# Peptides against a protein of PDB entry 6D0Y, part 142

Target 1, 225 residues: chain A of PDB entry 6D0Y
Amino acid sequence: ETEDHLESLICKVGEKSACSLESNLEGLAGVLEADLPNYKSKILRLLCTVARLLPEKLTIYTTLVGLLNARNYNFGGEFVEAMIRQLKESLKANNYNEAVYLVRFLSDLVNCHVIAAPSMVAMFENFVSVTQEEDVPQVRRDWYVYAFLSSLPWVGKELYEKKDAEMDRIFANTESYLKRRQKTHVPMLQVWTADKPHPQEEYLDCLWAQIQKLKKDRWQERHIL

## One batch from the design tools (peptide; made by RFdiffusion4, then SolubleMPNN)

Design b2_p22_8_s4 (from b2_p22_8, 16 letters changed)
Fold by OpenDDE base, seed 4:
Structure b2_p22_8_s4 (fold): chain B 225 residues (1-225), chain A 22 residues (1-22)
Amino acid sequence: as target 1 above (225 residues)
Amino acid sequence: SAMDLELLEQLRKLYEELQKEL
């Protein structure tokens, strides 16, 4: 395969096809795996790029990475590392919209068996622990809570299945923070749900309520699938 | 896994970096 061809394949995956998406993804994963010896760096860059720039295909690319990871664990790891680096860069650049999306992407990688549930739990523990930090802006605390909560639609089910006690603790801490924080609207990405926030509800409170409902519904959400 | 450990380390570093910036 040529680099251009690989780019085309990666970018076009999930488009209309006579074959199932799953079949196409498996096929592509096979192609990519075969080409890793020659085009590893390019493939890695391409996957990172589409992962970042095509949020509408989040689940497609997480699935693809999952399939590829199953074939080549090392590459999966490198991809995750690259995404984490990108997350760092996004945060450094104050690109919080990209950052939160990357957290969501990483979250969905748990479902794709690329990232272990305990690792994601640890990530979220770290995020929520920011709420306990002293002498930091509330916006920082809020963002991490937002990043956590807004990612749960993609990973909450898996995390509660694997780490329910830890997740409950995180939830308790989150709830505690939400109760004591100042009610200030912070610009954030739109909530994943189709339901519009109640105009009288603060953004994080609204998100919290949505997540609580999602949790109550055993993490079944039609809109995220 | 080794990858998971590395991820955690990266996240820790991320946290530290974020602390410096905010």
Scores: peptide ipSAE 0.028, ipTM 0.650, DockQ to the pose 0.030; fails the geometry check
Fold by OpenDDE base, seed 5:
Structure b2_p22_8_s4 (fold): chain B 225 residues (1-225), chain A 22 residues (1-22)
Amino acid sequence: as target 1 above (225 residues)
Amino acid sequence: SAMDLELLEQLRKLYEELQKEL
């Protein structure tokens, strides 16, 4: 069936081929565009699913969505809306692993010209604003800071090029929160850095230091986080 | 990274436990 065929094409993109990845993505975008009139809902669902389940192919699928958006702007908008809805549902269901991948996916969509930089800045402002909520567990505040910081490797360069002042404000708020929050002594919230053997550092502090270094290095990643 | 995923899962569990205490 055509639906099964579409699923196969979407799931197998990026596999070894005689053609370049770029050529394959362009070809697939053309096929999907042609099928949108009849299978839009299915294609939307499939793309949302692979975005959640295949983080190793994140840049492949964001690029694909970027190509589709260039061909059909309305589809791009509907896809983003679907992804935002899915993010909200994931958060409500306490599926934080899915939620963070969705945030990263949305972040990389900025690079693919699907989401505007100001919109992503607004999302991150909302995340960091959770640190100001009263009568909530610190773990909630920490998660939203994590989601923000851990997404910056995918979008930090673009956001600072377009919205440097706003990003600096978000960074200042984040730094302020990290200084005033209670440090955890739980091993599950500690990381061991690869560069220095055995320093125990609180996870968010470690991540913050890594992001600061990345920013200093003009967002050129030396090591995969 | 794999480490990040593991930490996220642990954080999720912690959050769920905190919710039960409320």
Scores: peptide ipSAE 0.025, ipTM 0.557, DockQ to the pose 0.053
Fold by OpenDDE base, seed 2:
Structure b2_p22_8_s4 (fold): chain B 225 residues (1-225), chain A 22 residues (1-22)
Amino acid sequence: as target 1 above (225 residues)
Amino acid sequence: SAMDLELLEQLRKLYEELQKEL
């Protein structure tokens, strides 16, 4: 069936083939566009599913969505809406790891011209504003800071290029929060697999240091010793 | 939680408005 075929195509994109990845993505985008009239909901669900379940293919699927968005702007919007709904569901289910990943995915969609930079900045402003909420658990504040910082490897460069003043404000607020929060000794968070953070730092402090270094390095990923 | 859902709803609305302005 066509639906099964679409699932196969979407799931297998990025695998080794005789054609370039770019060519394959363009081809798939064309196929999906053509099938939107009949299978929009299915395609939407499939894309959300692979985006959620295949984090190793993040850039592949964000690129694919970018290509689809270029072909059908409305579909791009519907996809973002679906991803936001999924993010809500993840948070509702206390699946914070999935939620953070979804924020990263949305962040990379900025690079793919699916989400406007100002919109992402506004999202991060709202995230960091949670640090100022009263009568909430610190874990809530920490999570939103983590979600923000953890997403910057995918979008920090773009946001600073377009909204440097706003980003600096967000950074300042983040730094202020990190200085005043209660700290616990927890396992280190790594932004990248190759990152080697200082083992004695608290996880958010460590992540903050990594992001500061990344920013200093013009948002080029590298090994941090 | 309810707070998270409310926040995300606000973010969704904000996103939509920003997209219209661009």
Scores: peptide ipSAE 0.024, ipTM 0.586, DockQ to the pose 0.034
Fold by OpenDDE base, seed 1:
Structure b2_p22_8_s4 (fold): chain B 225 residues (1-225), chain A 22 residues (1-22)
Amino acid sequence: as target 1 above (225 residues)
Amino acid sequence: SAMDLELLEQLRKLYEELQKEL
């Protein structure tokens, strides 16, 4: 297949079809696997691009990568490495919107058996460890806590099922940080909407409360964060 | 949510300002 054809197939996956989405994804994974010998670099780049730029198709592309990883484990590893590199680049460029989305994408890859649960736990441990850094702005600490907490709707269930003790430690550290942090240092993170159940609440405290509720509900999401 | 993105953008701007001061 031509590069243009591959691009079309990857970009259009999940659109209306006579076949099930699962069948279409399996078929596409097979096509991509067959073309890896000739177009590995292109396919890798395309998948990274759509993963990054089409957040509305997050679960579609994580599933696709999961299926492809099952067929070609080495390619799955290269994809993850590319995504981690992109995350680092986003952080260096201060593109924190993209960075947090990439963390969510990586989180969902755990559900697709592309990333091991212990690896994701280690990543979150690293994020929460930023709260212990000295002589850094609180906004840096807050962002990494936000990135961690905001990703839990996608992976919290899996991580608690497999690494409950480690997750409890991360939660304890997070709670401790949230209690001791100064809320007045980041006034823009205060929620001032009348339509929300917690008006005038600090955003991270609000998010923490939502995650605690989600955890209590055994990670069954009732609303979109 | 749309609110989350807006707050994150504000956080980013603040972070950038702080980085310039460091």
Scores: peptide ipSAE 0.027, ipTM 0.568, DockQ to the pose 0.054

## One batch from the design tools (peptide; made by RFdiffusion4, then SolubleMPNN)

Design b2_p23_1_s1 (from b2_p23_1, 11 letters changed)
Fold by OpenDDE base, seed 3:
Structure b2_p23_1_s1 (fold): chain B 225 residues (1-225), chain A 23 residues (1-23)
Amino acid sequence: as target 1 above (225 residues)
Amino acid sequence: SELEEFEKKVRAAGLEELLQQSK
């Protein structure tokens, strides 16, 4: 395979086909594995790029990486390292939307057996620990809580199955922070009409409520966050 | 395997390093 052809294959995976998605992913994993000796760097870059720029295909590419990791575990490690580097760069560049997508991607890699559940728990513990930092803007604290909560739809089930006690601790710390943080209050913009079933709520509080509901529903997604 | 365990540690260390640098 040529580099250009690899790009096409990776970018177009998941499109309509006569074969199942699973079969196509297995096939692509085989092709990529065979080409690693010659195109490892290119494949790494391509996978990182699609992970960042095609969030609608998140589960497709995490599955692909999972399959590749099963075939070549070293490549899986190199991919994770590349993603971590990209996450660092995104944060340094203040690309927080990209950063949160990367955290979600890493989260789903737990389901694909590329990242161990305890490692992800440790990451989230450190995220929530930012809420305890002194002399930092609240927006920093809020972002790490947001990154944690917004990633749970992809990994919450797995983490609670394996590390429920630790997750409960993280949740308790998160709840504590949300109660004590300053909230944006714009009373003049509040609309209280009979046709509105829910009061206006600050975004993080709303997200927290959604995650609590998701947890209560045993992580069965019934709504879009 | 020994290699897999090592790689797990490397990955975990990378995640932790990210968080430490972001503080």
Scores: peptide ipSAE 0.026, ipTM 0.631, DockQ to the pose 0.019; fails the geometry check
Fold by OpenDDE base, seed 4:
Structure b2_p23_1_s1 (fold): chain B 225 residues (1-225), chain A 23 residues (1-23)
Amino acid sequence: as target 1 above (225 residues)
Amino acid sequence: SELEEFEKKVRAAGLEELLQQSK
């Protein structure tokens, strides 16, 4: 395969096809695996790019990476490392929109058996530990809690199945923080909706309630949070 | 184990340092 062809294949996966998405992904994973010896760097870059820039295809590319990881575990690891590096860069650049998306992407990689549950738990422990940081803006604390909670729809079930005790601790810490934090209704954390009958609400409290409900429902989503 | 290998990679990627390096 040429680099251009690989780009086309990767970018177009999940589009209309006579074959099932699963079949296409398996096929593509096979193609990519075969081309890793010659185009590993290019493939890695392409996957990172589409993962970051095509959020509408999140599950497509997490699945693809999952399939590829099953074929080549080392490459899967390199991909994760690249995504983590990108997350670091996003955080350093204060690109929190990208950062939170990357956390969600990484979260879904747990479902795709690319990232181990304990590792994701550790990440979330670190995130929630920010609530204990001193001399930092509350918005920082809030964001990491937001990043954690907003990612749970993608990974909460798996994490509770594998690390329920640790997750309970994280939840307890989160709840404690949410109870003691100042509710200033920062604009970036406000929910603005015209939908009735729900009033405007501080997003973290709303999100927390939604996640609690999701947890109560054993992580079976009834609606998109 | 697979887990151990991944954990090594995660550490190599500096995941544990994410917060300290973040702004």
Scores: peptide ipSAE 0.025, ipTM 0.639, DockQ to the pose 0.018
Fold by OpenDDE base, seed 1:
Structure b2_p23_1_s1 (fold): chain B 225 residues (1-225), chain A 23 residues (1-23)
Amino acid sequence: as target 1 above (225 residues)
Amino acid sequence: SELEEFEKKVRAAGLEELLQQSK
């Protein structure tokens, strides 16, 4: 296929088709694998682009990458590396909405067997360790906690199944930080639950409560996050 | 595993810098 054709295939995957999504993804993975010798860089760039620009297709593209990774682990690794670089660039550009989304994307890649659970735990350990930094703005500490907590709906179950002790440590550190941090006057977002909605709270505190509830519910999604 | 080693490398090389640049 031509580069333009590959772009079309990648961008349109998940749209209405005569075939199932699963079949389409498997087929596309095969096509992309076959074209890696000629178009690896292009395919890599395209996947990174659609991953970051089409958040509504998060699970589609994580699944696709998972399929590709199963076929070519080197490519999967290169993709992860590229996404980490993109995360870095997003943070550098102060694009925190994109950055947190990328963390969620990476989190879901754990479910797709592209990123190992221990690696994601290590990433979250690093995030939460920011709360221990001295002489930094609280907003920095808050953001990394936010990035961690807001990603757990996508990967919390898997991480606790594999690394419960380590996750408990991270949770303890997070809780400790949340208790000692100062609240800000940033507009508060309300988190909704299917059964027991929380009252209006500061967003991080509310998110923490939601995640604790999710954990207690064995990571069965009952919240709108 | 090879994946874990690779991820460790990526983490070590990228995440540390990522954290510093976010200051």
Scores: peptide ipSAE 0.025, ipTM 0.632, DockQ to the pose 0.017
Fold by OpenDDE base, seed 5:
Structure b2_p23_1_s1 (fold): chain B 225 residues (1-225), chain A 23 residues (1-23)
Amino acid sequence: as target 1 above (225 residues)
Amino acid sequence: SELEEFEKKVRAAGLEELLQQSK
């Protein structure tokens, strides 16, 4: 494979084909694995790029990375490290739209067996701990809570199956913060749609209610965006 | 395997450090 061909294959995966998506992903994973000795850096950069810039294909690329990680565990680690570095850079640059999406992407990697559940729990513990920081803007506290809650549609089920006690603690801390914070009216993007409508209210309170409902429904949802 | 388990632990430790730095 040439570098240009690899770019085409990676960018176009999941598009209309005579074969199933699963078959195409397995095939592509095999191609990428075979080309890692010669094109590791290029493949890594390409995967990071599409992961960041094509949110509509989130589950496609997390699945692809999962398959590739199963074939080459070391490469999977390098990919995760690259994504974490990108998240760090996004946060430093106050690019919160990209940052929250990266958190969602990392969350779904747990389902794909790329990131361990305990590691994701630790990440969310760190996020919610920001609510306890002093002398910082509330928008900072709110964003990390938002990033946590917004990611649960992708990983909440897995985390509660494996780390229910720790998750309950995080939820308790989140609820406590939401009760004591100043209410704001900042519009934010929703991650999914629920069957039962929610009344118009403050964005984090609304999201919290949605997550509570999702949890009650055992993390089963009809639509994930 | 023991090697796989060890690698998982190493990765987990590294990820935790990176996650803290990204906060």
Scores: peptide ipSAE 0.026, ipTM 0.603, DockQ to the pose 0.019

Design b2_p23_1_s2 (from b2_p23_1, 13 letters changed)
Fold by OpenDDE base, seed 1:
Structure b2_p23_1_s2 (fold): chain B 225 residues (1-225), chain A 23 residues (1-23)
Amino acid sequence: as target 1 above (225 residues)
Amino acid sequence: SELAAFRARVEAAGLSELLAQAE
C-alpha cells in the first residue's frame, strides 16, 4: 500500500543510509510532491504527526518541509496552517510542552524559508504583548515569554538580521516585564521544562541572561540551553 | 499499478534502501 510506504519513508528518513541525509530529503520531497494529488491529506497529516511527536528529528523535518515548500508552495502553506492550528489546540488543552516545541519547530521553519521572518516576528510580538494583558494570569504571561525566549536559539540570528529594530522592541518589552513581574508564579513555570540553565537562579531570569549572552555572541550557540 | 509506479519513483529518488529498511 502506497500510503503505508509513505508513512514508512517519512518516519524513517534520517536513519542510516548509503546516501546522504540531504540527498534522501531531496528525494523524499520529490516523492511526496508527486503523490500530493492523490495523498495530500494523508501526507499532510503524516508530516504534522512526525513534526509533533519526533522532536529529535526537528531539523530533519523542518528541512523536509522546506524542500517540499520549495516544490509546492501551497502545500507548505497548508502545513504551516495545520501546525498553527495544532499549536492553538495544544494551548487550549494546556499542553504547554507540546506548544513550546511547536513554537520552536515553527521558528526553525523560518530558517528553512517556509515561514517569513516578519511573520515570526509578529508571532513573538503577539506573545510578548500578552504580558500587557491584566486579565491573564502571570503564569500564562510567563509562559509566552518563555516560549519566545526559548525559541530564539533556533531563529534569533535570522530575525535580528532582518528585523533588528522590531526585535529590539520585543526585547525591551520583555526586559521591562521581567523587571516588574512577581516571582511567586515561577514555580509553576518549572513544570513546563526539564531544562534548568542554572539551579541557583530563577528560570526566566536565567533564560534571559542566557539569551542575552547568545545575542552578544552573535547567536552562535556554545552550549545547549 | 499505482504501487509499482510509486516504487519506481522511490527508486529514482534513491530511496529504495530506506524503503526496504522501513518494511
Scores: peptide ipSAE 0.494, ipTM 0.912, DockQ to the pose 0.898
Fold by OpenDDE base, seed 2:
Structure b2_p23_1_s2 (fold): chain B 225 residues (1-225), chain A 23 residues (1-23)
Amino acid sequence: as target 1 above (225 residues)
Amino acid sequence: SELAAFRARVEAAGLSELLAQAE
């Protein structure tokens, strides 16, 4: 049935074919748009599912959503709302790995013209503001800083092009926090990250250094963070 | 039929191969 085929197309887009990825994405966006009147809810759920569960296809699905948003702005908005709800749910469930990925996904949606740059800046401001809150464990503060920093490879360039002053303020606040935070609970980072790019250095300090280098390189990646 | 119309749209979009691959 049509519903099954929609699922198949959404799941398989980006795989090897005779047509270019760009062509397939444009075509799929058109097909999905045409079927929104009959399968809006299903399509929304499918897109949320693949966005959440297939991190290897992040840019594929952000691009697809971008194309679809250009065709149907209301649907794009509903998708973003659904993803934000999912982010909140993941945080409530202490699923920090999913949460940080969702932040990255949302970040890349800025590049796809689905989320406005000011909105993403506001989100990051909210994240970094947690470092100033009372009665919040440092592990939680650290995670929000991590979520911010680890998302910048996807959206840092765009945000600095449009909101440089605001981003500088966020960076300053982040730097200040990193200088004053305690560094005795590094193992606690395993709750939301298993990767240790520098085993001899505190993880957030290492990430900060990498992001500063990325910024210095005008957000052109030279290596995988 | 709805399915036939859907397949026609898929074909028009150049996605028939992808659909076949997905099946």
Scores: peptide ipSAE 0.493, ipTM 0.912, DockQ to the pose 0.897
Fold by OpenDDE base, seed 5:
Structure b2_p23_1_s2 (fold): chain B 225 residues (1-225), chain A 23 residues (1-23)
Amino acid sequence: as target 1 above (225 residues)
Amino acid sequence: SELAAFRARVEAAGLSELLAQAE
């Protein structure tokens, strides 16, 4: 019965309430922390599930995990490990849409102080390094660049504030790759915003231009994504 | 009971309405 109620609370957080979202998230973090001794595995699974299946609540659940991490650092670590495992599994299964969302979710966890900036930079370095591997199909190389660029709206500001030199190197490598790659349509790529300022350009080039503009605007979004 | 204790924690956290909506 308690387990069912935990599931209900986790799934329903963010719904309209007399209390603020922030208050509800803080309260839920406290409730979940208190029940970790008895329901740790279930809570972990539930959080992983909603993180994967409810992309419309990305910031809600990243914030919740951030609050939980602040209360229980070990649990936060286990959650991140579980999400990384899910990312690896998604990549192995060629579930690119799930994988890119997981990268975005992990990116926002940096803002929630769950993942350290250097760790995320290292992940992006690994992604962009795939572009240097000639034995990898371009469609896969393109995806890693897409995963990197499409995640920057959620983490670019934080990473440039803390690791600007490393980020500049990643950007330089990305730009170099984009210049030398063949322009192709990759169906697995999805638009991260409704804005199409460069409709005549290949999507990845368009995304690059958008990210460059975002960077120029000091990572301040002008439009709702 | 465990459930009663849980409901008490939910109440203390101000989440009773949310729980009621979830039920």
Scores: peptide ipSAE 0.492, ipTM 0.911, DockQ to the pose 0.917
Fold by OpenDDE base, seed 3:
Structure b2_p23_1_s2 (fold): chain B 225 residues (1-225), chain A 23 residues (1-23)
Amino acid sequence: as target 1 above (225 residues)
Amino acid sequence: SELAAFRARVEAAGLSELLAQAE
């Protein structure tokens, strides 16, 4: 049936084809737009699912959403709303790995003209503001800073081009927090997981240094962080 | 049929190969 084929197309886009990826994405965006009247909910769910579960295709699906958003602005908005809901659910469930990836996905949507720069800045402001809250464990504060910093390779350039003053304030607050936070001994190979939400202590400081270097290089990434 | 119409749209979009691979 049509619904099954829609699922197949969405899942398989990016696979080897006689046509270019860009052409296929444009074509798929058109097909999806045409079927929104009958299958909007299904298409929305499918896009959210692949966006969440196929990190290897991040840029494929952000681009697809960007193209679809250009065709149907309302649908693009609904998609973003769904992704934000998913992010909140991930945070509530302490699924830090999914949460940070979703932040990265949303960050790249800024580049695809789906999310406005001011909205992303506001999100990061909210993240960093957690560091100023009382009665919040440091592990949570650290994670929000991590989520912010780890997303900047995808969106830092755009945000500084549009909201440099606001970004500088966020950076200042981040730096202040990193200087005043306590450093504790953690397992050497600890990773961000539901049961291990705190990274290695040195990683956050290292990431900060790397991001500052990236910023100094005007967000021209020369190597994968 | 709805399916036939869908396939026609897919073909018009140049996605027939992708659909075939997906099947």
Scores: peptide ipSAE 0.492, ipTM 0.911, DockQ to the pose 0.910

